# Peptides against a protein of PDB entry 6CSU, part 89

Target 1, 51 residues: chain A of PDB entry 6CSU
Amino acid sequence: GALEELRGQYIKAVKKIKCDMLRYIQESKERAAEMVKAEVLRERQETARKM

## One batch from the design tools (peptide; made by RFdiffusion4, then SolubleMPNN)

Design b2_p26_7_s4
Fold by OpenDDE base, seed 2:
Parts: structure tokens; sequence; C-alpha cells
Structure b2_p26_7_s4 (fold): chain B 51 residues (1-51), chain C 51 residues (1-51), chain A 26 residues (1-26)
């Protein structure tokens, strides 16, 4: 009935949000890791320049 | 800096997901309400037909 | 409704998880 359909829609929405969030977190972590890597490289280059 | 920007992106994403979910829930509730309304009307019509 | 409350709680959990992850990068 209508109640079961509504419940199903809510559950589906929650699952979607959970998956979207996990994916976003993973992608953001990857981007953050690349930013850190770039920063470390910059620091090494700057150190080498000053030495 | 980069960290503040990343933090901002996370917060913005979560807020968007929250808003999307709330909107979806509201729309789903409206659809469910209309389904119930339609069912009630059908029942009334069926009752009238049998009377 | 109780279902809506549980959904809101799940969103809140995700928000907290996000905050903790961001904290690891700071």
Amino acid sequence: as target 1 above (51 residues)
Amino acid sequence: as target 1 above (51 residues)
Amino acid sequence: SELEKRIEEEIKKLEKETEEIVKKYS
C-alpha cells in the first residue's frame, strides 16, 4: 500500500545518500592526498633552492 | 588555505545532501498523500456504486 | 514521524563522520 511504498522510498533515499557521501568522502580524500603530495614536493623544491 | 577550502567543500556537500534529502522526503510525502486521497475517493465511488 | 527522525539521525551521523575526516587533514 501507500505506506509501504513511502517507507520503501525513504529507505532507498537513505541508501542513496549514504552511498553518495561515502563516494564523495573517498574522492575528497584522494584530492586531499594529491594536494599534500604537491605541497611536499613544493617544500622539497624550496628547500633545495635555499640550500 | 587548502585545508580551509577542503573543509568548506565538505560542509557544502553535506548541506546539499541534507537539503536534497529533505526535499525528496517532502515530495514523497506529497505523493503518498495523493495516493491515499485517490484510494479514499475510489473507495467512496465503489461504495456509491454498490449502494 | 519515527521514520523521518531516523533519516535525520542518519544524516547527522554522516555530518559527524565528515567532520572527523576533515579534522584528520588539519
Scores: peptide ipSAE 0.081, ipTM 0.457, DockQ to the pose 0.076
Fold by OpenDDE base, seed 5:
Structure b2_p26_7_s4 (fold): chain B 51 residues (1-51), chain C 51 residues (1-51), chain A 26 residues (1-26)
Amino acid sequence: as target 1 above (51 residues)
Amino acid sequence: as target 1 above (51 residues)
Amino acid sequence: SELEKRIEEEIKKLEKETEEIVKKYS
């Protein structure tokens, strides 16, 4: 009935939020990794300029 | 030194990700809640039409 | 790199934290 359908919709929404969060975490991880790589490269360049 | 600076940048990036995640969770929750509310309203209207 | 590995470990912690949050709202 309507109650069961509503419960199903709620559970579905929560599961979607979970999936979206996991995806966001993965994307954020990739961005963070690239940010670190870029900073390391800049640091190496700075070191080289001082040598 | 350079190592401490890089560590600091890493920690800063991670903290930003955490904050972004919490915000994303809140926004996603709100969107999901509104979606459920809208569906409940439509269901009530459908029920009313059948009475 | 070592920094990337540390980032990955922190992300895993955040994933677990997120799962706990989701459980509270399920």
Scores: peptide ipSAE 0.074, ipTM 0.443, DockQ to the pose 0.046
Fold by OpenDDE base, seed 1:
Structure b2_p26_7_s4 (fold): chain B 51 residues (1-51), chain C 51 residues (1-51), chain A 26 residues (1-26)
Amino acid sequence: as target 1 above (51 residues)
Amino acid sequence: as target 1 above (51 residues)
Amino acid sequence: SELEKRIEEEIKKLEKETEEIVKKYS
């Protein structure tokens, strides 16, 4: 009935949100890793300029 | 030194990710609430049409 | 990771709060 349908909508929405968050976390971790790599490169370049 | 600075940059990046996720969670909660509200409205309209 | 674990806890809170919203409208 209508109540069961509403419950189904809720569950579906929550599952989608969970999946979106997990994907966002993974993408954010990748971006963070790239940010660190870029910073290391900049530091190496800076060191080279100072020497 | 350079290593400590890099560690600091990583920690800063992780903190940003945490904040982004918390904001996403809050926005997702709001979207879920609106989705449920809209569904209830549709159900009421459907019931009215059937009666 | 520790960050992911904390986020998972927030997801569980989200689920409970959403459930309460559903109850209000049902």
Scores: peptide ipSAE 0.084, ipTM 0.469, DockQ to the pose 0.051
Fold by OpenDDE base, seed 4:
Structure b2_p26_7_s4 (fold): chain B 51 residues (1-51), chain C 51 residues (1-51), chain A 26 residues (1-26)
Amino acid sequence: as target 1 above (51 residues)
Amino acid sequence: as target 1 above (51 residues)
Amino acid sequence: SELEKRIEEEIKKLEKETEEIVKKYS
């Protein structure tokens, strides 16, 4: 009935949101890694200019 | 730094998920109400046919 | 990471809140 269908919708939605968040975290980690690489490069360039 | 930016992104994402879930729940309640109305109508029609 | 674990816990809290709402309708 309607109640069982609603219950199923909520469970499905929660699972989808969880998956979306995990994907976002993975993508954010990749972006963070690139930001770190860029920061390290900038630091090395700054050090080189000080020498 | 990169870590602070990543942390900020994660916090923002969690807040967004919460908002999305609350919105979904509200919309689901509305849909559930309509499904219940339809079910009640079907039950009444079924009862009427039995008389 | 520790941050990811905390995020996972927050998601679990949201799941529980959703479950409680579902129970109100069942």
Scores: peptide ipSAE 0.083, ipTM 0.481, DockQ to the pose 0.093

Design b2_p26_8_s2 (from b2_p26_8, 11 letters changed)
Fold by OpenDDE base, seed 3:
Structure b2_p26_8_s2 (fold): chain B 51 residues (1-51), chain C 51 residues (1-51), chain A 26 residues (1-26)
Amino acid sequence: as target 1 above (51 residues)
Amino acid sequence: as target 1 above (51 residues)
Amino acid sequence: SMLKELEEKAEEILKKMDEKIEEAEK
């Protein structure tokens, strides 16, 4: 019935949002890791030039 | 009726999950930024000591 | 942004739920 269908839609919507957000978080973490690597490299170079 | 009440509950729950996930993402970004700052500082110090 | 797209998708899902609820209430 309508109530069961609504429940099904809720569960499906929640699962989809959760999965999309988790994927976004994972991708964001990967980008952050790359930014850290790049920043570490730049800082080593800048510090070395100032010694 | 029962359908409208459940609809309201489901919508409220979905919105809460969305907000919680968005907050988690924001906090994760803030933590990542702090990690970058800390790593930059450590790299400057380590590089300086090796010169 | 991807975040904005996710928000829009969530809104679309909720809109579709509203439409189905309205149909069920008839």
Scores: peptide ipSAE 0.068, ipTM 0.511, DockQ to the pose 0.118
Fold by OpenDDE base, seed 5:
Structure b2_p26_8_s2 (fold): chain B 51 residues (1-51), chain C 51 residues (1-51), chain A 26 residues (1-26)
Amino acid sequence: as target 1 above (51 residues)
Amino acid sequence: as target 1 above (51 residues)
Amino acid sequence: SMLKELEEKAEEILKKMDEKIEEAEK
């Protein structure tokens, strides 16, 4: 019935949010790592130019 | 110096991840809520057609 | 680290979500 269907949709939605959040965390960590690497590289290049 | 700058970039990156995650969670919750509402509406309309 | 703390907070959120799912599935 309608109640069971609504309950099912709620559970499905919550599960999706959980999965999406986990994926986002992983992707965000990867982006952050790349940002740091890029910054280090730029700074090393700047230091090299000054030498 | 380079160490302080790197540390600053790391902290900045992490703060951005945190903010983006919170935003994503909020947006995901909103999307899920709208999905459930839409489903309920469709089911009610279907029931009405059967009556 | 700040990243570790963030991950721990995320895990806490996920745990709370799991609890809500479990209650809803009863």
Scores: peptide ipSAE 0.055, ipTM 0.500, DockQ to the pose 0.214
Fold by OpenDDE base, seed 1:
Order: sequence, then C-alpha cells, then structure tokens
Structure b2_p26_8_s2 (fold): chain B 51 residues (1-51), chain C 51 residues (1-51), chain A 26 residues (1-26)
Amino acid sequence: as target 1 above (51 residues)
Amino acid sequence: as target 1 above (51 residues)
Amino acid sequence: SMLKELEEKAEEILKKMDEKIEEAEK
C-alpha cells in the first residue's frame, strides 16, 4: 500500500545516499593524497631552483 | 619553510574536503526529501485514478 | 589527524543512517 511504498522509497533513498557518501569519502581521500603529492613535488622543484 | 608550507597545504586541503562533505550531506538530505515528496505525489495520483 | 577526525565524523553519520534504516525496516 501507500505507506509501504513510502517506507520503501525512504529506505531506498537512504541506502543510495550511504553508498554515495562512502564513494565520496574514498574519492576525497584520493584527492587529498594527490594534493599533498603535488605540493611535495613543487617543494622539490623550489629546492632545486635554490641550489 | 618547506615543512610549514606543506603542512599548510595539507590543512587547507582537509578543510576544503570537510566543507565539501558537509555540503554533500546537506544536498543528499534535500535529494532524499524530494524523492519522498515525489512518491507521495505519485500515490495521490494513483488514489485519484482509483476513485 | 584532521583527515582522521573527518573520517570519524563521517562514520558517525553513516552509523546514524544505518540506525534509521533499521528502525524504518521494523
């Protein structure tokens, strides 16, 4: 019935959000790691130029 | 120095991720609410057709 | 440590979502 359908839609929506959040967290970690890596490379280049 | 700059970049990156995550959570809640709203409207239409 | 703190907060949110799902399935 209508109540069951509404409950089902809620559960489906929340499950999707959970999956999306987990993916977002993983992607955010990867982006953070790449940003730090890029900064390290820039610092190495700066050091090299100062030599 | 280099270490302080690297630390600063890391902190900046993490702060951005934090803000993005908070925004994503808020947007996800809004999307969930809209999905539920759409389902309620569909149920009302079904009920109307059955009358 | 800041990233770890964010992960912990995210895990707390996910846990609360799981609890809501469980309650809705009862």
Scores: peptide ipSAE 0.056, ipTM 0.501, DockQ to the pose 0.214
Fold by OpenDDE base, seed 2:
Structure b2_p26_8_s2 (fold): chain B 51 residues (1-51), chain C 51 residues (1-51), chain A 26 residues (1-26)
Amino acid sequence: as target 1 above (51 residues)
Amino acid sequence: as target 1 above (51 residues)
Amino acid sequence: SMLKELEEKAEEILKKMDEKIEEAEK
């Protein structure tokens, strides 16, 4: 019935939010790692230029 | 120096991720609440039409 | 509720992130 359908939609929405959060965490960590990597490379080049 | 700057950028990146996560959680909850609200309204209208 | 459990898990993740930030700041 309508109540069961509403409950099902709520559960589906919460599960989707959970999955989206976990994906966001993973993607954010990857972006942060890439930013750090890029900075290290820039610093190495800058150091080399100052030699 | 370069190491301190890199460390500072790492800390800044992690803090940004935390803030983005909190915002995402809040926005996701708001969207879920609106979806449930809309569904309840639709069900009320559907029930009324079936009377 | 399931939403509350999700929020609690999110809070645990955020707590661990804070601990990592604090450790990095030492």
Scores: peptide ipSAE 0.061, ipTM 0.492, DockQ to the pose 0.214

Design b2_p26_8_s3 (from b2_p26_8, 13 letters changed)
Fold by OpenDDE base, seed 5:
Structure b2_p26_8_s3 (fold): chain B 51 residues (1-51), chain C 51 residues (1-51), chain A 26 residues (1-26)
Amino acid sequence: as target 1 above (51 residues)
Amino acid sequence: as target 1 above (51 residues)
Amino acid sequence: DKLEELEKRAEKILEDMDKKIEEAEK
């Protein structure tokens, strides 16, 4: 019936949200890693200039 | 030292990811709620047409 | 690691949301 159909649609929506969230987290991790690498590189350059 | 600074950068990156994730989850919940409301409204309209 | 823990927490949040909606439909 209508209630079962609505429940099915909700479950489908939640599963999609889960997948999108996990993808977003993975992409955010990659961006964070690149940001850290850039900061480390800048720090090494600053240290080299002080030698 | 360099190790403490690297650790600090990592913690900062993780905190940013957490914040972004929580925001994304909140926005996803809002979108899911609006989708369900729209489906309920369509169902009510269909029921009304069958009366 | 901490990132893996965040992923697990996110999954739990979604599961808890599913339960709340199921309870509201009763």
Scores: peptide ipSAE 0.108, ipTM 0.522, DockQ to the pose 0.076
Fold by OpenDDE base, seed 1:
Structure b2_p26_8_s3 (fold): chain B 51 residues (1-51), chain C 51 residues (1-51), chain A 26 residues (1-26)
Amino acid sequence: as target 1 above (51 residues)
Amino acid sequence: as target 1 above (51 residues)
Amino acid sequence: DKLEELEKRAEKILEDMDKKIEEAEK
C-alpha cells in the first residue's frame, strides 16, 4: 500500500544521500591532499631559488 | 607558513561539511518518520470509515 | 579513519529511521 511505498522511497532516498555524502567527503579529502602536495612543491621550489 | 594555513583551512572546511551533511541526514530522517506516521494515521482512518 | 567513522554514523542514522518507520507501521 501507500505506506509501504512511502517507506521504500524514503529508505532509498536516505541511502542515496549517505552514499553521496561519503563520496563527497572522500573527494574533498583527495582534493585537499592534492592542494597540500602542490603547496609543498611550491615552497620547495621557492626555497631552492633562494639558495 | 602558507602550508600550515592551508592545512588548517582544509581541516576546518571538511569538519564543517561533515557536520552539515550529518545534520541534513538527521533532519531528513525525522521528516521521513513524521510523514510515515501521518500516512499510517490516514490509512487507519480510511479503514475505520469502511467498517 | 575519518571516512569509516562517517560510514558508521550514517549507518546508525539509517537504522534509527528504520526503527521509527517500524514503530509507525504498528
Scores: peptide ipSAE 0.116, ipTM 0.530, DockQ to the pose 0.056; fails the geometry check
Fold by OpenDDE base, seed 2:
Structure b2_p26_8_s3 (fold): chain B 51 residues (1-51), chain C 51 residues (1-51), chain A 26 residues (1-26)
Amino acid sequence: as target 1 above (51 residues)
Amino acid sequence: as target 1 above (51 residues)
Amino acid sequence: DKLEELEKRAEKILEDMDKKIEEAEK
C-alpha cells in the first residue's frame, strides 16, 4: 500500500545516503593519507639536503 | 609545523562534511517520520468514514 | 537506531583515518 511504499522509498534513500557517506569518508581518508605521505617525503628530502 | 597544519585542516574539513551529512540524514528522518504519521492519520480517518 | 549506527560507523572511520595519518607522520 501507499504507506509501505513511502516507507520503502525512505529506507532506500537512507541506505543510499549511508553508502555515499561511507564511500566519501573512505575516499577522503585515502586522499588525506596520500597528502601526508607526500609531505613527509618532502620533509625528508629537505632534511637530507641540509645534512 | 606545515604538516600538522595540513593534517589539521583536512581533518577539520572531513569533520565538517560528516556533520553536514549527519544533519541532513537527521532532517530527512524527521521529515519521513512526519510523512508516515500523516499517512497513518489519513488511513485511520478513511477507515473511520467507511465504518 | 539506524542513525546511531551510521554515526558510530562514521566515527570509527574517522578514528582509523587519524591513526593512518599518525603512522604516515612517523
Scores: peptide ipSAE 0.104, ipTM 0.511, DockQ to the pose 0.048
Fold by OpenDDE base, seed 3:
Structure b2_p26_8_s3 (fold): chain B 51 residues (1-51), chain C 51 residues (1-51), chain A 26 residues (1-26)
Amino acid sequence: as target 1 above (51 residues)
Amino acid sequence: as target 1 above (51 residues)
Amino acid sequence: DKLEELEKRAEKILEDMDKKIEEAEK
């Protein structure tokens, strides 16, 4: 019936949101890690140039 | 250093958001499932009364 | 903050679905 259809649509929407959020979180963590890594490498290079 | 602290704060914030969203999704799924279940039971009862 | 925006969008989608379910139960 109509209510089963709505339930199905709701669960489908929730699953999509879950997947999108998990992907965004993972990508955000990776970007943050790479930004820090790049900055640490730059700092090491600057230190090396001053030696 | 300051960069490690910044990274740590970012990861901490992401983890909190992840947990909040997953909880909200789970609770929403459960509410939707229970509402539909209750309606199906009511419809069955109405059918039985008409027989 | 993009993450806050995604949270708001998700919340809005779920709230709209809750309203649709409520209307269908009338």
Scores: peptide ipSAE 0.113, ipTM 0.531, DockQ to the pose 0.070

Design b2_p26_8_s4 (from b2_p26_8, 13 letters changed)
Fold by OpenDDE base, seed 5:
Structure b2_p26_8_s4 (fold): chain B 51 residues (1-51), chain C 51 residues (1-51), chain A 26 residues (1-26)
Amino acid sequence: as target 1 above (51 residues)
Amino acid sequence: as target 1 above (51 residues)
Amino acid sequence: SKLEELEKEAEKILEDMDKLIEEAEK
């Protein structure tokens, strides 16, 4: 019935949002790691140029 | 009735998740910026120690 | 930049969530 359908829609929506958040977290971590690596390398270059 | 109550709970839950995600995104950006800054500073120190 | 990519992805997710809320409110 309508009640069961609404419950199903809610569960589906929450699961989707959870998956989206988990993916965002994973991708964010990967981007952060790469950004740190890139900044470290650039910093080494800048420091070397000043010597 | 039960249907209206469930609908209300669904809307409330989704809105809460949205708010939580927005907060997470903001905090993630702040942490990423700070992490990059910290790594840059540490890299400068390491480079300096080797000179 | 990596940060811009992150922001773009976040915006997309938020838009999807807004659509879910809108659908639930109908």
Scores: peptide ipSAE 0.160, ipTM 0.623, DockQ to the pose 0.683
Fold by OpenDDE base, seed 2:
Structure b2_p26_8_s4 (fold): chain B 51 residues (1-51), chain C 51 residues (1-51), chain A 26 residues (1-26)
Amino acid sequence: as target 1 above (51 residues)
Amino acid sequence: as target 1 above (51 residues)
Amino acid sequence: SKLEELEKEAEKILEDMDKLIEEAEK
């Protein structure tokens, strides 16, 4: 019935959002780590050039 | 009625999840930026000490 | 940049969430 269908839609929406959040969190961590590594590498070279 | 009330509750819950996600994203970006700044600063000093 | 890529992906997720809310409001 209508109530069961509505409940199903809500559950589906929440599960989708949860999945998106989990993926975002994982990818965000990976991107942050890569960004820091790249910046550290660039900064080492820049500091070396200025000294 | 009961259907309208439940529908309202489900919509409200989904909107809350959206808000929580937005806040998480914003805070994550801010933390990432600060992490990079701090790492750059530390790396400058480390490079200087090693030369 | 990696930060720009992060923001771009976040926008996609937010768009998907908006679609889900729209469907729930029908």
Scores: peptide ipSAE 0.159, ipTM 0.612, DockQ to the pose 0.569; fails the geometry check
Fold by OpenDDE base, seed 1:
Structure b2_p26_8_s4 (fold): chain B 51 residues (1-51), chain C 51 residues (1-51), chain A 26 residues (1-26)
Amino acid sequence: as target 1 above (51 residues)
Amino acid sequence: as target 1 above (51 residues)
Amino acid sequence: SKLEELEKEAEKILEDMDKLIEEAEK
């Protein structure tokens, strides 16, 4: 019935969002790590230029 | 110095992630609401077809 | 760290979502 369908759609939506959030969190961590890595490389280059 | 710059970049990255996550969460809630709304509309249409 | 704090906040949200799903399934 309509109530069951509505509930089902809600559950489906929330489950999808949860999966998306988990993926987003992981990707965000990776982006942060890469940003720091890039900064380290820039600092090494900057140091090299001062040599 | 290099250490402070690296720390600064890390903090900047984390702040960006925080902002993005908060935005994502809000958008996700909106998407869920819209999905439910769409289901309600579908059910109304289904009911109308049965009339 | 700030990242760890964000992770904790995210985990709380995920837990709340699980609770919402559980309640909806009743």
Scores: peptide ipSAE 0.149, ipTM 0.578, DockQ to the pose 0.232
Fold by OpenDDE base, seed 4:
Structure b2_p26_8_s4 (fold): chain B 51 residues (1-51), chain C 51 residues (1-51), chain A 26 residues (1-26)
Amino acid sequence: as target 1 above (51 residues)
Amino acid sequence: as target 1 above (51 residues)
Amino acid sequence: SKLEELEKEAEKILEDMDKLIEEAEK
């Protein structure tokens, strides 16, 4: 009935938002890791230039 | 009636979750911007040291 | 750190979502 349908819609919506958030978090972490990696490389290069 | 009340509760809950997610995204973006700003400052300092 | 706080916030949101789903599935 209408109640069950509404309940289903709610669950579906929440699950979707959760999935979207998890994806965003994962992608954000990956980007952050790459940024850190790039920074470390630059720092190493700078250190090498000073030697 | 009960159906309308439940509908209202579900909508409210979904909206809250959506808002929480948007806030998280915004804060994440702000953090990323600050990280970039800090990196730029470090680069400028390094350049200045080389002068 | 700010990162850690954001991670904690994210985890809390996810946990709340799981609770809401669980409650709705009952």
Scores: peptide ipSAE 0.177, ipTM 0.637, DockQ to the pose 0.774

## One batch from the design tools (peptide; made by RFdiffusion4, then SolubleMPNN)

Design b2_p27_1_s1 (from b2_p27_1, 17 letters changed)
Fold by OpenDDE base, seed 5:
Structure b2_p27_1_s1 (fold): chain B 51 residues (1-51), chain C 51 residues (1-51), chain A 27 residues (1-27)
Amino acid sequence: as target 1 above (51 residues)
Amino acid sequence: as target 1 above (51 residues)
Amino acid sequence: DVEKKNEEFEKRIDDILKEFEEELEKL
C-alpha cells in the first residue's frame, strides 16, 4: 500500500545520500594524496633553489 | 499517524547523517593540513640529511 | 590513520541507516 511505498522511497533516498557521501570521501582522499605529493615536490624545489 | 511518524524518522536520520558528514569534513581538513605540514618538515629533514 | 577514520565514519553511517530501517519496521 501507500505506506509501504513511502517506506521504500525513504530508504532509497537515505541510501542515495550514503552513496553520495562515500563518493565525496573517496574524492577527498584522492585530493589529499595529490596535495601531499605537490607540497613535497614544491618543498624539494624550494630547498634546491636555495643551494 | 504512521505516515507522520515515518516522515519524522526520515528527517531525523537525514539530520544525523548531515551532522556527521559536516563533522567528518571539518576533521578531515584539519588532518590533511597537519599531514601536509608533517610531510614538508620531513622533506626538509631528508634533503638536509643528504647535504 | 586517515583510512581508519574513513572506515569509522562509514560504520557510523551504516549504523544510522540500520537504526532507521529498524524503526521503520515498527511503524
Scores: peptide ipSAE 0.212, ipTM 0.681, DockQ to the pose 0.616
Fold by OpenDDE base, seed 3:
Structure b2_p27_1_s1 (fold): chain B 51 residues (1-51), chain C 51 residues (1-51), chain A 27 residues (1-27)
Amino acid sequence: as target 1 above (51 residues)
Amino acid sequence: as target 1 above (51 residues)
Amino acid sequence: DVEKKNEEFEKRIDDILKEFEEELEKL
């Protein structure tokens, strides 16, 4: 009935939001790791020049 | 009726989940910025010791 | 960049909410 369909739509929406959030977190972690790697390399060069 | 009330509750719940996720993203960005700052400082010390 | 990816995420969530509300209206 209408109540079961409503419940189904709610669960579907929540699951989609969860999946998108998990994907966002994973992609964000990968980008952050690459950003840190680049910053570390730049910082080594900068520090070495000042020694 | 009961269906309209439940519909309203489910919409509110989904909107709350969205708000919670956006807040998490904002807090995560702030933590990531602080972590990068700390890594840069540690890398300066490590590089300096090896010079 | 980070801001672009955040905006894309927010748009996807808004689309999910819109679809949900449209389906609820059909009941």
Scores: peptide ipSAE 0.240, ipTM 0.696, DockQ to the pose 0.510
Fold by OpenDDE base, seed 1:
Structure b2_p27_1_s1 (fold): chain B 51 residues (1-51), chain C 51 residues (1-51), chain A 27 residues (1-27)
Amino acid sequence: as target 1 above (51 residues)
Amino acid sequence: as target 1 above (51 residues)
Amino acid sequence: DVEKKNEEFEKRIDDILKEFEEELEKL
């Protein structure tokens, strides 16, 4: 009935939220790695120029 | 009734997930800032030593 | 350790989902 359908919808929605969060975490790690790499390269150039 | 109780449980669970997500984002920003700072300092030392 | 912190976060999400499903089963 309607109650069982709603129950199923909520369970599905919460599971989707979990998946979305895990994806967000993974993408955040990748972006952070790129940011660190870029900052290191910039710092290497600036330090070498000033020394 | 049962429908209102189900909605209540959904809202409660989603709010918990939301709070944890916001906390993760905040902590992730702090960790990223510390990692960048540490890596920049290390890079300055290594570059200066090699020049 | 960023990986350890991430694993702890994932575990908390799993615990929330488990609790939610148990609560819905009672309705």
Scores: peptide ipSAE 0.211, ipTM 0.681, DockQ to the pose 0.570
Fold by OpenDDE base, seed 4:
Order: sequence, then C-alpha cells, then structure tokens
Structure b2_p27_1_s1 (fold): chain B 51 residues (1-51), chain C 51 residues (1-51), chain A 27 residues (1-27)
Amino acid sequence: as target 1 above (51 residues)
Amino acid sequence: as target 1 above (51 residues)
Amino acid sequence: DVEKKNEEFEKRIDDILKEFEEELEKL
C-alpha cells in the first residue's frame, strides 16, 4: 500500500543519491589525477627553467 | 496523519544525506588541495635536485 | 573547474530530491 510505496520511494531516492555520489567521487578522482599530472609537469618545466 | 509524518521524516532523512554528501565533497576538496600542494612541493625538490 | 563540477553535482542531487518529493506527494 501507501506505506510500501513510500518506503520504496525513499529507497529509490537514496540509491540514486548513492549512485550519483559514487560517480562524482570517480570523476573527482580522475580530475584530481589529471590536475596533479598537469601541476607536476608545469612544476618540472618551471623549476628546470629556473635552474 | 501517520503517513504524512512518515513522508516528512523520509524527506528530512534524504535532505540530511544531501548535507552529509556536501560536507564530504567540501572535505574532499580540501584534501585534494593539500595533496596537490604536497605534490608540487615534492616535484620542486626532486627537479631541483636533478638540475 | 571544481566549482562548476560541484554545482553540477548539487543540481543533480536537487533534481533527485525534487523527483522524490513529487513522487511522495502522489501517495
């Protein structure tokens, strides 16, 4: 009945949030990795230029 | 009635989850920033050492 | 652009919440 549907909607919403969060985390990790790579490269170039 | 109250509780719970996720994101950003700073510093030291 | 990605995420969550509330209202 209505209670089961209410419970179902809650579970569905929570699962969607979880899924979105996991995707966000994954994408964030990828962006972070790229950012680090880029920073490392730039830093190498900068430091080497200064030496 | 009871159904409306439960509905409100579920909405409240989902909103709390959202809040928790946003806090996690904020904390993650801070950690990522620190990680980048550390990597840049290490890279400077390494590159400078090699020059 | 971390801020942009964060805003996009928040929007997705808001959409989920909106859909959830709409479905709850139907009950």
Scores: peptide ipSAE 0.244, ipTM 0.696, DockQ to the pose 0.573

